# Designs tried in a protein design run: peptides against a protein of PDB entry 7SID. Part 145

Target 1, 151 residues: chain A of PDB entry 7SID
Amino acid sequence: LHMYLMLLKELPGEEYPLPMEDVLELLKPLSNVCSLYRRDQDVCKTILNHVLHVVKNLGQSNMDSENTRDAQGQFLTVIGAFWHLTKERKYIFSVRMALVNCLKTLLEADPYSKWAILNVMGKDFPVNEVFTQFLADNHHQVRMLAAESIN

## One batch from the design tools (peptide; made by RFdiffusion4, then SolubleMPNN)

Design b2_p29_5_s4 (from b2_p29_5, 12 letters changed)
Fold by OpenDDE base, seed 1:
Structure b2_p29_5_s4 (fold): chain B 151 residues (1-151), chain A 29 residues (1-29)
Amino acid sequence: as target 1 above (151 residues)
Amino acid sequence: SLEELLKKLKELEEIIEKNLEEFKKMIEE
C-alpha cells in the first residue's frame, strides 16, 4: 500500500500530462486498493489526495481516445465508490474534503458532466448534481470548500 | 524514472491480485 501511494504521489499534475497508457497503468490496482482499505479513513484520505493528479491528467486528454474513456471509467468507478460510502455516512469530514477536491477538479474539466458521471449500483449520478449535495454537508469546512468551486 | 515506477507498480499489482482474496477476508473480519 505505501509503495502504491508513493507511486500515485509521483504522478505529474496538469502542467505535465502523461501518456494515457501510463495513466491507465497507474489506475489498474487502484480500485482494489480502495476497496480493501475503504474502512480506513486515513488511507482513503491519502488516496483521494494523491489521485488529484490523475484527475488533472484526465482533463488534459483527448475525449475521443479509447484509452481516455477507459481511464475515465476506471477513475470514476473509484470516485463513485467513495461517493456511495459518503452518502452512507461512512467517511469523516476530512475524507469528504478530499473527495470534494476531486469532484471540483472533474467539474473544471467537465462542468456539464458530459463524461463525469458516477455509476453506482447501476445508477448514473452526474458529478455536477453530486457536487451540489456537498453544499449542504453537515460540516462547515466541507460546505465552504464546495461553495468555493461555484464562485 | 517514470518507467521504473511503472515497472514497480506492475509488480505490486501482481502481488495484490495474488493475495486479493486473502486480503478481502482479513479486511472484512
Scores: peptide ipSAE 0.022, ipTM 0.502, DockQ to the pose 0.061
Fold by OpenDDE base, seed 2:
Structure b2_p29_5_s4 (fold): chain B 151 residues (1-151), chain A 29 residues (1-29)
Amino acid sequence: as target 1 above (151 residues)
Amino acid sequence: SLEELLKKLKELEEIIEKNLEEFKKMIEE
């Protein structure tokens, strides 16, 4: 886990985007890691914070590329899972904060949710619609973060 | 280097790839 998190942290951001094939390779084990530690709040928060760089890379790539679509799909699957578990009240506010940051970054890259769509249990949820739900979060810091993202 | 990182990542993938079903359960819970 520690090694993987280190690798995620070293992922270049928007300033130096990686080839999409490399991003895809970095995403491959992510689902497994998230699954293994889905009940560990600290690990989940750390993962969500580190994958922010992935979103930035996705936004700089050709959206028509097969690798881009694949990477987007894998990433959105993970985000969708975290959101789903959030709806089930499985995560504390600090994890939700990290998730909101991911969603914010997604919206910056795709303001109209053309590709940023979460598929959970066979249903599609545009990220812009999902994001607005955090304006009503039970924790004030989560609400504030969500509100700041709209401005 | 990035190449070295990718190599290490592939090694990790081989070790942890066995939990795909648990991830599916995570989404379906």
Scores: peptide ipSAE 0.025, ipTM 0.556, DockQ to the pose 0.169
Fold by OpenDDE base, seed 5:
Structure b2_p29_5_s4 (fold): chain B 151 residues (1-151), chain A 29 residues (1-29)
Amino acid sequence: as target 1 above (151 residues)
Amino acid sequence: SLEELLKKLKELEEIIEKNLEEFKKMIEE
């Protein structure tokens, strides 16, 4: 876990996007790591904060490539899982804050949710629709973060 | 370097050795 988190943290920002092949390699173990530590709030927060770099890289990639679509799908699966557990009230506000930041970044890359669609238990949820739910979050900081994202 | 990090990542993948079953549990719980 520590090594993986370090790798995520050391990813180049959007100013230096990663090759899609490298993004795919980073995404391969992500679902397993998230699953193993789904009950650890601190680890989940850290993961969500670090995967922001992945979103930034995906937003700058060629949307027509098969690798891009694959990477998008793998990433959205993870985000969908965190969102699902959030709806089940499994995460504290700090984790939800990190999730909102991920969703915000997704909306910046795909404002109309053309590809940013969460599939949870066989149902599709466009990120723009998912995002609006955080405007009614129980925690004021989460609501505020969501609100500033639409301005 | 990034290349070195990717190599370390591959090594980590071998250590994890988990399948998608646990991930499915996360979705269903």
Scores: peptide ipSAE 0.025, ipTM 0.553, DockQ to the pose 0.105
Fold by OpenDDE base, seed 3:
Structure b2_p29_5_s4 (fold): chain B 151 residues (1-151), chain A 29 residues (1-29)
Amino acid sequence: as target 1 above (151 residues)
Amino acid sequence: SLEELLKKLKELEEIIEKNLEEFKKMIEE
């Protein structure tokens, strides 16, 4: 699993979107890795920072393909997990900052949360609604980062 | 190269692959 993290860090930041097949390959072990390291703040921050590239790829993909929907679902599951644990106050501000950046990128791709919906505990949470909650975050830097997308 | 990384990733997936539903269950428990 440590090897996966190393691979994730070494992925190229291409200006063009990755093939969806490659995105799916990257996402397959991601949920397991996130689960294993869910209590490690530094690892979680690192994961969230690196998956920003995946979010950008998903936003530029054809929404009508089954592979795109599958990739979106897998990714949203991971983001939903981080969001859930954030609500339980399990993450420090630096991790929340990274999560907000992911949510901002999702909103850029889907401003009206047509597909960017987190399902946690059987309930749906549109990302735009989730995002606005960070405007009231206890840490000033998190609030400021969240406000950048609105102002 | 990207191709080499993807190959290594595939090998790791064979070792650590788990059901996505199991992950969902874990975070909801």
Scores: peptide ipSAE 0.023, ipTM 0.552, DockQ to the pose 0.104

Design b2_p29_6_s1 (from b2_p29_6, 21 letters changed)
Fold by OpenDDE base, seed 1:
Structure b2_p29_6_s1 (fold): chain B 151 residues (1-151), chain A 29 residues (1-29)
Amino acid sequence: as target 1 above (151 residues)
Amino acid sequence: SLLEELKRLAEEQAIIERELAKLKKLIEE
């Protein structure tokens, strides 16, 4: 876990996009790691903070490539899981803050949620719709962050 | 290489997850 988190932390952002093949390799362990530590608030927060770099890489990729769609799908699966558990009130505000930042970055890359769609339990949820829900979050800092991101 | 290490981690985590799921099932049932 520690080694993987370190690798995520050091991933280049949009200034230095990685080949999609490398992004895919990075994403492969992610779902499993998230699943294993889904109830660990600190680990979840750390993961969400670090995967911001992944989102930045995805946003600059060729939308028509199979690898891009695959990477986007794998990433969105993870984000969808975090969002789902958030709806079930499984995460504290600091984790939700990190999730909002991820969603913000997704919206910057895809403002109209053309590809940024969360599939949870067989249903599709556009990220822009999901993001709007955080405007009504119980925690004031989460609401503030969400509001800031929409402007 | 880095990619090889990531692949290794993915495989290990998958194995752990499967085993954990089995254990949880046994405990919960």
Scores: peptide ipSAE 0.020, ipTM 0.434, DockQ to the pose 0.074
Fold by OpenDDE base, seed 4:
Structure b2_p29_6_s1 (fold): chain B 151 residues (1-151), chain A 29 residues (1-29)
Amino acid sequence: as target 1 above (151 residues)
Amino acid sequence: SLLEELKRLAEEQAIIERELAKLKKLIEE
């Protein structure tokens, strides 16, 4: 876990986008890591914070490439899982905050949720619709973060 | 590079964690 988290931490920001092949490589173990530590709030928060760089990279990539679509799919699967568990109140506010930031970044890249669609249990949830749900989050900081993201 | 090394390590770790994830789910259920 530590090694993987270090890898995620070392991801370049938006200023230095990674090749999509590298993004895919990073995403490959992510689902498993998230699954393994889905009940560890600190790990989940850390992961979500680090994958912000992935979202930024995805937003700058060629959306027409197969690799981009693959990366998007893998990433959205992870985000969908986090959102699903959030709906079940499995995550503390700090994790939800990190998730909102991810969703915000996704919306910046795809404001109309053309590709940013979470598929959970076979049902599609556009991120723009998912995001608005956090405006009614039980925690005030989450609500505030969601609200400022709309402006 | 450091990044490449971390990638290699992450790949190896992923194999183990994949199996552990399966087991963990079974234990929790």
Scores: peptide ipSAE 0.025, ipTM 0.474, DockQ to the pose 0.073; fails the geometry check
Fold by OpenDDE base, seed 5:
Structure b2_p29_6_s1 (fold): chain B 151 residues (1-151), chain A 29 residues (1-29)
Amino acid sequence: as target 1 above (151 residues)
Amino acid sequence: SLLEELKRLAEEQAIIERELAKLKKLIEE
């Protein structure tokens, strides 16, 4: 886990995107890692903070490529899982803050949720719709972050 | 590569976790 998280942390930002092939390799184990530590708030927060770089890389890639679609799908599966557990009130506010930042970054890359769609329990949820729900979050800091992200 | 190895390790750990969960459920029931 530590080695994996370290690799995620060291991903370059939007200014220096990785080849999509490298992004895919990093995403492949992510679902399993998240599943194993889904109840560990600190690990979840760390993962969500680090995957921000993945979103930035996805936004700079060729959106029409098969690799891009594959990477998007794998990433959105993970985000969808975190959102689902958030709806079930499984995460503290700091984890939700990190999730909102991920969603914000997704919306920056895809404002109209053309590809940024979460599939949870067989149902599709556009990220822009999901994001607005955080405006009504129980924690004031989460609401504030969500509001700032829209403006 | 390191990434490929991490993937394999994660998959193996996931299998172990699922089996452990099944056993715990049986004990609790």
Scores: peptide ipSAE 0.020, ipTM 0.428, DockQ to the pose 0.072
Fold by OpenDDE base, seed 2:
Structure b2_p29_6_s1 (fold): chain B 151 residues (1-151), chain A 29 residues (1-29)
Amino acid sequence: as target 1 above (151 residues)
Amino acid sequence: SLLEELKRLAEEQAIIERELAKLKKLIEE
């Protein structure tokens, strides 16, 4: 876990995007890691904070390539899982804030949710619609963060 | 290269995490 998290941390942002094939390699273990530690709030928060770099890379890549679509799909699967568990009230506010930051970054890359769509339990949820739900979050800091992201 | 090393480490981590997941399931049963 520690080694993997360190790798995610070292991923460059949108200013120096990695080849999408390299991003895919870094995403491969992500689902397993998230599944293994889904009940560990601190680990989940750390993961969500680190994958922000992935979103930035995805937004600056050729969206027509197979690798890009694959990477987007893998990433969105993970985000969808976190969102799903959030809806089930499984995560504390600090994890939700980290998730909001991920969603914010996704919207910056895809404001109209053309590709940023969460598929959970066979249903599609555009990120722009998902994001607005956090404006009504039970925790004031989450609401504030979501509201600030709109400005 | 650095990228090649990162890929290698990621793959190794994936293997480890898969095994850990299996073990976790066994313990929880």
Scores: peptide ipSAE 0.021, ipTM 0.449, DockQ to the pose 0.056

Design b2_p29_6_s2 (from b2_p29_6, 18 letters changed)
Fold by OpenDDE base, seed 5:
Structure b2_p29_6_s2 (fold): chain B 151 residues (1-151), chain A 29 residues (1-29)
Amino acid sequence: as target 1 above (151 residues)
Amino acid sequence: SEELEEKLKKEIEEIIEKELEKLKKMIEE
């Protein structure tokens, strides 16, 4: 886990995007890692903070490639899981903050939620609609972060 | 430099593959 998280942290940003093939390889085990540590708030926070690099890489890729769509789907599955558990009040505010940052970055890449759609329990939730829910979060810092993101 | 960028990508790919192998063992055990 530690090495995996370190790898995520050290990924190049927007200036030096990774090939989509590398992004896919990185995403493959992520769902399993998230599932194993879903109850560990610190690990979840760390994961959410580091997957920001994935969003940045996805935003730099061509949307018409099969690999891009695959990567988008895998990433959205992970984000959807975190959002779902957030709705069940399973995460503390610091984890929700990290999730909001991920959603913010997604909206920067896809402001109209053309591809950024969370599928949870068989239902589709556009990220822009999901994001607005954090404007009513119980924690003031989460609300503030969400509010500044729409400006 | 494009050449340096390509070298970096290859190095990262190698690191990813090695770490994923370790991670797979950790998850499955």
Scores: peptide ipSAE 0.019, ipTM 0.428, DockQ to the pose 0.030
Fold by OpenDDE base, seed 2:
Structure b2_p29_6_s2 (fold): chain B 151 residues (1-151), chain A 29 residues (1-29)
Amino acid sequence: as target 1 above (151 residues)
Amino acid sequence: SEELEEKLKKEIEEIIEKELEKLKKMIEE
């Protein structure tokens, strides 16, 4: 886990995007890792903070690429799982803060949620609609972060 | 520069491949 998290942290941002095939390879084990540590708040927070680099890479990629769509799908599956557990009140505010940052970055790349759609339990939830729900979060810092992200 | 960018990407790719292999082994265990 530590090595994987360290690897995620070392990913380049928008300035030097990774090839999508490399992003895809990195995402392959992510779902399993998240599943293993889904109840560990600190690990979840760390994962969400580090996958921000992945979001930045996805935003710079060609949407017509099969690898891009695959990577987007795998990433959105992970984000969807975190959001789902958030709705079930399984995560503390600090994890929700990290999730909001991920959603913010997604909206910057896809403001109209053309591809940024979470599929949870067979239902589709556009990220822009999901994001607005955090404006009503029970924790004031989460609400504030969500509000700041709209500007 | 483009050359520096390519060098950085290559280095990251090598790190990714190495760490992914280790991760796969850890998951299988």
Scores: peptide ipSAE 0.018, ipTM 0.420, DockQ to the pose 0.028
Fold by OpenDDE base, seed 3:
Structure b2_p29_6_s2 (fold): chain B 151 residues (1-151), chain A 29 residues (1-29)
Amino acid sequence: as target 1 above (151 residues)
Amino acid sequence: SEELEEKLKKEIEEIIEKELEKLKKMIEE
């Protein structure tokens, strides 16, 4: 985990996007890591903060290739899992804050949720619809973070 | 220079790829 998080932290930003092949390689172990540490709030927060770089990288991709769709799918699976557990009230506010930031970045890349759709338990949830639900979050800071993205 | 930056980028990417492959293998085992 430590090595993986270190590598994830050192990824180039949106101004210098990674090749899609590299993005795929980074996403491959991510699902397993998230599954192993799904109950660790600090690790989850760290993962969500670091995957912001992946979202920004995906948003800079102008290629409509199989690799792009694959990367998008793998990433959305991870975000969907975090969203699902959030609905089950498994995460503290700081983790939800990190998730909102991820969703915000996704909306910047795909404002109309053309591809940014979470599939959870066989149902599709467009990210824009998911995002608006955080406007009613129990924690004021989460609501404020969600609101600033719309206003 | 742009050339130096590109070389460094490729080198870093190769290192990352190798490490990720190792991690993937460990997880699968």
Scores: peptide ipSAE 0.020, ipTM 0.418, DockQ to the pose 0.029
Fold by OpenDDE base, seed 1:
Structure b2_p29_6_s2 (fold): chain B 151 residues (1-151), chain A 29 residues (1-29)
Amino acid sequence: as target 1 above (151 residues)
Amino acid sequence: SEELEEKLKKEIEEIIEKELEKLKKMIEE
Protein backbone atom coordinates (compact mmCIF):
# COMPACT_ATOMS: atom_id res chain seq x y z
CA LEU B 1 0.00 0.00 0.00
CA HIS B 2 2.68 2.47 0.97
CA MET B 3 4.58 1.86 -2.21
CA TYR B 4 1.47 2.20 -4.31
CA LEU B 5 0.54 5.49 -2.70
CA MET B 6 4.03 6.81 -3.25
CA LEU B 7 3.85 5.89 -6.90
CA LEU B 8 0.52 7.65 -7.29
CA LYS B 9 1.98 10.74 -5.69
CA GLU B 10 4.77 10.88 -8.23
CA LEU B 11 2.45 11.02 -11.23
CA PRO B 12 2.79 14.09 -13.42
CA GLY B 13 0.04 16.67 -13.45
CA GLU B 14 -1.96 18.25 -16.23
CA GLU B 15 1.12 19.79 -17.76
CA TYR B 16 2.52 16.39 -18.60
CA PRO B 17 -0.22 13.92 -19.41
CA LEU B 18 0.65 10.25 -19.33
CA PRO B 19 0.00 7.81 -22.12
CA MET B 20 -3.32 6.16 -21.55
CA GLU B 21 -1.68 2.76 -21.30
CA ASP B 22 0.24 4.02 -18.29
CA VAL B 23 -2.93 5.32 -16.72
CA LEU B 24 -4.53 1.94 -17.17
CA GLU B 25 -1.60 0.25 -15.53
CA LEU B 26 -1.85 2.53 -12.54
CA LEU B 27 -5.56 1.87 -12.22
CA LYS B 28 -5.25 -1.91 -12.28
CA PRO B 29 -4.56 -2.41 -8.58
CA LEU B 30 -6.51 0.63 -7.43
CA SER B 31 -9.88 -1.05 -7.10
CA ASN B 32 -8.41 -3.78 -4.94
CA VAL B 33 -6.55 -1.32 -2.76
CA CYS B 34 -9.65 0.76 -2.27
CA SER B 35 -11.70 -2.30 -1.45
CA LEU B 36 -9.23 -3.55 1.12
CA TYR B 37 -8.96 -0.22 2.89
CA ARG B 38 -12.42 1.21 2.30
CA ARG B 39 -13.02 1.51 6.03
CA ASP B 40 -9.69 3.20 6.75
CA GLN B 41 -10.38 6.92 6.59
CA ASP B 42 -6.75 7.96 6.40
CA VAL B 43 -5.93 5.58 3.59
CA CYS B 44 -9.02 6.59 1.65
CA LYS B 45 -8.16 10.25 2.02
CA THR B 46 -4.65 9.62 0.79
CA ILE B 47 -5.86 7.60 -2.18
CA LEU B 48 -8.34 10.26 -3.21
CA ASN B 49 -5.74 12.99 -2.91
CA HIS B 50 -3.28 11.12 -5.08
CA VAL B 51 -5.72 9.97 -7.76
CA LEU B 52 -6.25 13.62 -8.63
CA HIS B 53 -3.32 13.16 -10.95
CA VAL B 54 -5.15 10.38 -12.73
CA VAL B 55 -8.24 12.53 -13.14
CA LYS B 56 -6.18 15.30 -14.67
CA ASN B 57 -4.69 12.89 -17.15
CA LEU B 58 -8.06 11.46 -18.09
CA GLY B 59 -9.40 14.92 -18.79
CA GLN B 60 -6.77 15.51 -21.45
CA SER B 61 -7.21 12.20 -23.25
CA ASN B 62 -8.93 11.45 -26.52
CA MET B 63 -12.32 10.05 -25.69
CA ASP B 64 -12.44 8.14 -28.95
CA SER B 65 -9.73 5.79 -27.75
CA GLU B 66 -10.68 2.40 -26.42
CA ASN B 67 -7.98 2.66 -23.79
CA THR B 68 -9.36 6.01 -22.71
CA ARG B 69 -12.82 4.58 -22.25
CA ASP B 70 -11.39 1.66 -20.34
CA ALA B 71 -9.37 3.85 -18.02
CA GLN B 72 -12.31 6.16 -17.61
CA GLY B 73 -14.52 3.26 -16.66
CA GLN B 74 -12.10 1.83 -14.14
CA PHE B 75 -11.58 5.19 -12.52
CA LEU B 76 -15.27 6.02 -12.37
CA THR B 77 -15.92 2.67 -10.75
CA VAL B 78 -13.57 3.59 -7.93
CA ILE B 79 -15.00 7.07 -7.54
CA GLY B 80 -18.48 5.62 -7.60
CA ALA B 81 -17.61 3.32 -4.74
CA PHE B 82 -16.36 6.24 -2.68
CA TRP B 83 -19.48 8.20 -3.52
CA HIS B 84 -21.71 5.30 -2.55
CA LEU B 85 -20.05 4.92 0.82
CA THR B 86 -20.20 8.68 1.30
CA LYS B 87 -23.95 8.60 0.86
CA GLU B 88 -24.04 5.85 3.44
CA ARG B 89 -22.20 8.24 5.78
CA LYS B 90 -19.19 6.00 6.03
CA TYR B 91 -16.62 8.72 5.49
CA ILE B 92 -15.58 11.69 7.59
CA PHE B 93 -15.51 15.21 6.19
CA SER B 94 -11.84 15.11 5.23
CA VAL B 95 -12.44 12.15 2.96
CA ARG B 96 -15.48 13.84 1.46
CA MET B 97 -13.41 16.92 0.74
CA ALA B 98 -10.89 14.82 -1.11
CA LEU B 99 -13.71 13.28 -3.12
CA VAL B 100 -15.10 16.71 -3.95
CA ASN B 101 -11.72 17.68 -5.34
CA CYS B 102 -11.77 14.65 -7.60
CA LEU B 103 -15.28 15.43 -8.77
CA LYS B 104 -14.32 19.05 -9.36
CA THR B 105 -11.52 17.99 -11.64
CA LEU B 106 -13.84 15.68 -13.53
CA LEU B 107 -16.34 18.46 -14.04
CA GLU B 108 -13.65 20.75 -15.35
CA ALA B 109 -13.03 18.22 -18.08
CA ASP B 110 -16.67 17.25 -18.54
CA PRO B 111 -18.94 19.95 -17.13
CA TYR B 112 -22.09 18.38 -18.53
CA SER B 113 -21.25 14.85 -17.43
CA LYS B 114 -21.26 13.37 -20.90
CA TRP B 115 -18.87 10.67 -19.79
CA ALA B 116 -18.38 11.48 -16.12
CA ILE B 117 -21.16 9.24 -14.89
CA LEU B 118 -20.95 7.11 -11.79
CA ASN B 119 -22.58 3.73 -11.98
CA VAL B 120 -23.43 2.46 -8.52
CA MET B 121 -25.56 -0.57 -7.88
CA GLY B 122 -26.66 -0.58 -11.49
CA LYS B 123 -27.82 3.03 -11.47
CA ASP B 124 -26.24 5.98 -13.26
CA PHE B 125 -25.36 9.14 -11.39
CA PRO B 126 -24.01 12.02 -13.47
CA VAL B 127 -21.16 13.71 -11.63
CA ASN B 128 -22.71 17.15 -12.02
CA GLU B 129 -25.79 15.95 -10.17
CA VAL B 130 -23.68 14.16 -7.59
CA PHE B 131 -21.60 17.26 -7.07
CA THR B 132 -24.55 19.50 -6.27
CA GLN B 133 -25.35 17.28 -3.32
CA PHE B 134 -22.14 18.36 -1.63
CA LEU B 135 -23.47 21.92 -1.56
CA ALA B 136 -25.78 20.65 1.15
CA ASP B 137 -23.17 18.62 3.02
CA ASN B 138 -23.46 18.59 6.79
CA HIS B 139 -19.93 19.89 7.22
CA HIS B 140 -19.31 23.56 6.47
CA GLN B 141 -15.89 23.02 4.93
CA VAL B 142 -17.27 20.50 2.47
CA ARG B 143 -20.04 22.89 1.47
CA MET B 144 -17.54 25.68 1.08
CA LEU B 145 -15.24 23.61 -1.09
CA ALA B 146 -18.12 22.50 -3.26
CA ALA B 147 -19.31 26.07 -3.67
CA GLU B 148 -15.87 27.27 -4.64
CA SER B 149 -15.62 24.54 -7.23
CA ILE B 150 -18.60 25.77 -9.24
CA ASN B 151 -17.64 29.45 -9.17
CA SER A 1 16.97 18.53 -23.74
CA GLU A 2 13.31 17.91 -24.28
CA GLU A 3 14.09 14.60 -25.87
CA LEU A 4 16.09 13.47 -22.89
CA GLU A 5 13.35 14.56 -20.55
CA GLU A 6 10.78 12.60 -22.48
CA LYS A 7 12.96 9.51 -22.43
CA LEU A 8 13.42 9.85 -18.72
CA LYS A 9 9.71 10.22 -18.17
CA LYS A 10 9.03 7.14 -20.21
CA GLU A 11 11.57 5.18 -18.26
CA ILE A 12 10.03 6.24 -14.98
CA GLU A 13 6.60 5.32 -16.24
CA GLU A 14 7.80 1.88 -17.20
CA ILE A 15 9.29 1.37 -13.77
CA ILE A 16 6.05 2.44 -12.17
CA GLU A 17 4.07 0.06 -14.34
CA LYS A 18 6.27 -2.85 -13.43
CA GLU A 19 6.15 -2.10 -9.75
CA LEU A 20 2.41 -1.66 -9.77
CA GLU A 21 2.00 -4.96 -11.53
CA LYS A 22 4.06 -6.63 -8.85
CA LEU A 23 2.02 -4.95 -6.19
CA LYS A 24 -1.19 -6.07 -7.84
CA LYS A 25 -0.05 -9.65 -7.72
CA MET A 26 0.83 -9.31 -4.06
CA ILE A 27 -2.58 -7.91 -3.26
CA GLU A 28 -4.33 -10.66 -5.13
CA GLU A 29 -2.42 -13.31 -3.19
Scores: peptide ipSAE 0.019, ipTM 0.438, DockQ to the pose 0.030; fails the geometry check

Design b2_p29_6_s3 (from b2_p29_6, 16 letters changed)
Fold by OpenDDE base, seed 1:
Structure b2_p29_6_s3 (fold): chain B 151 residues (1-151), chain A 29 residues (1-29)
Amino acid sequence: as target 1 above (151 residues)
Amino acid sequence: DLQKALEELEKKEEIIKKNLEEWKKLIEE
């Protein structure tokens, strides 16, 4: 786990995009890791913080590439799962804040949710609509973080 | 060629959906 998290942390940001092939390799084990540690709040927070770099890289790629679409799909699966568990109140505020940061970064790359769509339980949820719900989060810090993107 | 590309994309979508369902099942445990 820790080795994998370090790899995610070392991923270059928006300024230095990686080839999609490399991004895909990093995403392959992510779903399994998230599933294994889904109930560990600290691990989930760390994962969400580190995958911010993945989002930044995805936003710099050609959206018409099959590798980009594949990476987007795998990543959105993970984010969708975190969102689903958030709706079920399984995560504390610090994890939700990390998720909001991921969603904010997605919206920077795709403001109108053309590709940033979460599929949960067979239903599609555009990230811009999902994000709006955090403006009414029970925790004030989550609401404040969500509101920053509107300014 | 276009038809083949669409078929490959469809296959990838199916894999993603399967992975999602498997994870959801695990999450609900």
Scores: peptide ipSAE 0.028, ipTM 0.514, DockQ to the pose 0.035
Fold by OpenDDE base, seed 5:
Structure b2_p29_6_s3 (fold): chain B 151 residues (1-151), chain A 29 residues (1-29)
Amino acid sequence: as target 1 above (151 residues)
Amino acid sequence: DLQKALEELEKKEEIIKKNLEEWKKLIEE
């Protein structure tokens, strides 16, 4: 876990986009890691904070290659799972804050949710629609973070 | 081309769906 989190932490952002092949390699273990530590709020928060760089890398891809779609799909599966568990009230506000930041970054990369679509339980949820739900979050800081993205 | 855009979107959605089993335990809780 520690090594993986370190790799995520050191992942270059928008200024230094990684080859999509490298992004895919980083995403491969992500689902397993998230699943193993889904009940650990601190680990989940850390993961969500670090994968912001992945979102930035995915947003820089202008070519609609198979690898790009694959990477986007794998990443969105993870985000979808976190969102689903959030809806089930499994995460504290700090984790939700991190998730909102991920969604915010996704919207910056894909404002109209052309590819940023969460698939949960076989159903598709555009991120722009998902994001608006956090405007009604129980925690004021989550609402504030969600609201500022609209401005 | 709207049709091509829709086809591309559909392909992306299918890729996302293929990953659902990895989170089956997590999502079903």
Scores: peptide ipSAE 0.025, ipTM 0.518, DockQ to the pose 0.047; fails the geometry check
Fold by OpenDDE base, seed 2:
Structure b2_p29_6_s3 (fold): chain B 151 residues (1-151), chain A 29 residues (1-29)
Amino acid sequence: as target 1 above (151 residues)
Amino acid sequence: DLQKALEELEKKEEIIKKNLEEWKKLIEE
């Protein structure tokens, strides 16, 4: 668990894209890690901040490959869960800030939400629609981040 | 074959949906 967090912190940047196979391996335990730390706001924030590198890798990969679609699905599962719990007011503003950054990065990779779609309770929510909801967030910094991200 | 590809995609989507629901339950526990 701690080794995974350490590995997640050392993810390479956009300048050095990972093979999609490696991305998949990194995503496999992510749901479990998120579950274990679901009540730790700082850890959740850290996780969300570090998975930004995964999003960047996903945006640069072959979108037609099975591995890419699999990685996208696994990642969107995590983001969807965080968003769902955010709607349930389970996360403080700093976690929401990190989530907005993830959504921003997703929109940069997929501006028209062709694949960036969150499925929550059997319903599909394009990330562009999800993102606009943060313009009305209760915390001013979240609103500001959301506003500047679309400019 | 387009039909086969669509079927495989549908299967993957279903698995993703199930994983999401399971994860949500784990988080809420």
Scores: peptide ipSAE 0.030, ipTM 0.542, DockQ to the pose 0.031
Fold by OpenDDE base, seed 4:
Structure b2_p29_6_s3 (fold): chain B 151 residues (1-151), chain A 29 residues (1-29)
Amino acid sequence: as target 1 above (151 residues)
Amino acid sequence: DLQKALEELEKKEEIIKKNLEEWKKLIEE
């Protein structure tokens, strides 16, 4: 896990996007890692902070590519899970803030939620719609972060 | 189904739960 997170942390920025094949390889264990540590707030926060690089890479890719769609799907599954657990009030504000940052980055890459759609329990939730819900978050810092992201 | 997947992974979580705190420390380094 530590090594994996280090790899996530060391990913190049959006200025130098990774090949999609590399992104896919990186994403493969992500869902399992996130799920295994879903109850650990600190680990979740760390993961969410590091996966920002993944979002940036996905946003720089050709949406028409099969690999891109695959990567997007895998990543969105993870984000969807975090979103779902957030709705179930499983995460403290600091984790939610990290999630908001991820969603913000997704919206920067896909403002109209063409591909940034969370599928949770068989239902689709466009990220732009999901994001606006954080404007009503119970914690003021989360609300402020969400608001700042829109304005 | 997401819920079922999470439940299965939860079972695995219990196996490594004992070392979780140590892992957290390593992550923070």
Scores: peptide ipSAE 0.026, ipTM 0.488, DockQ to the pose 0.064

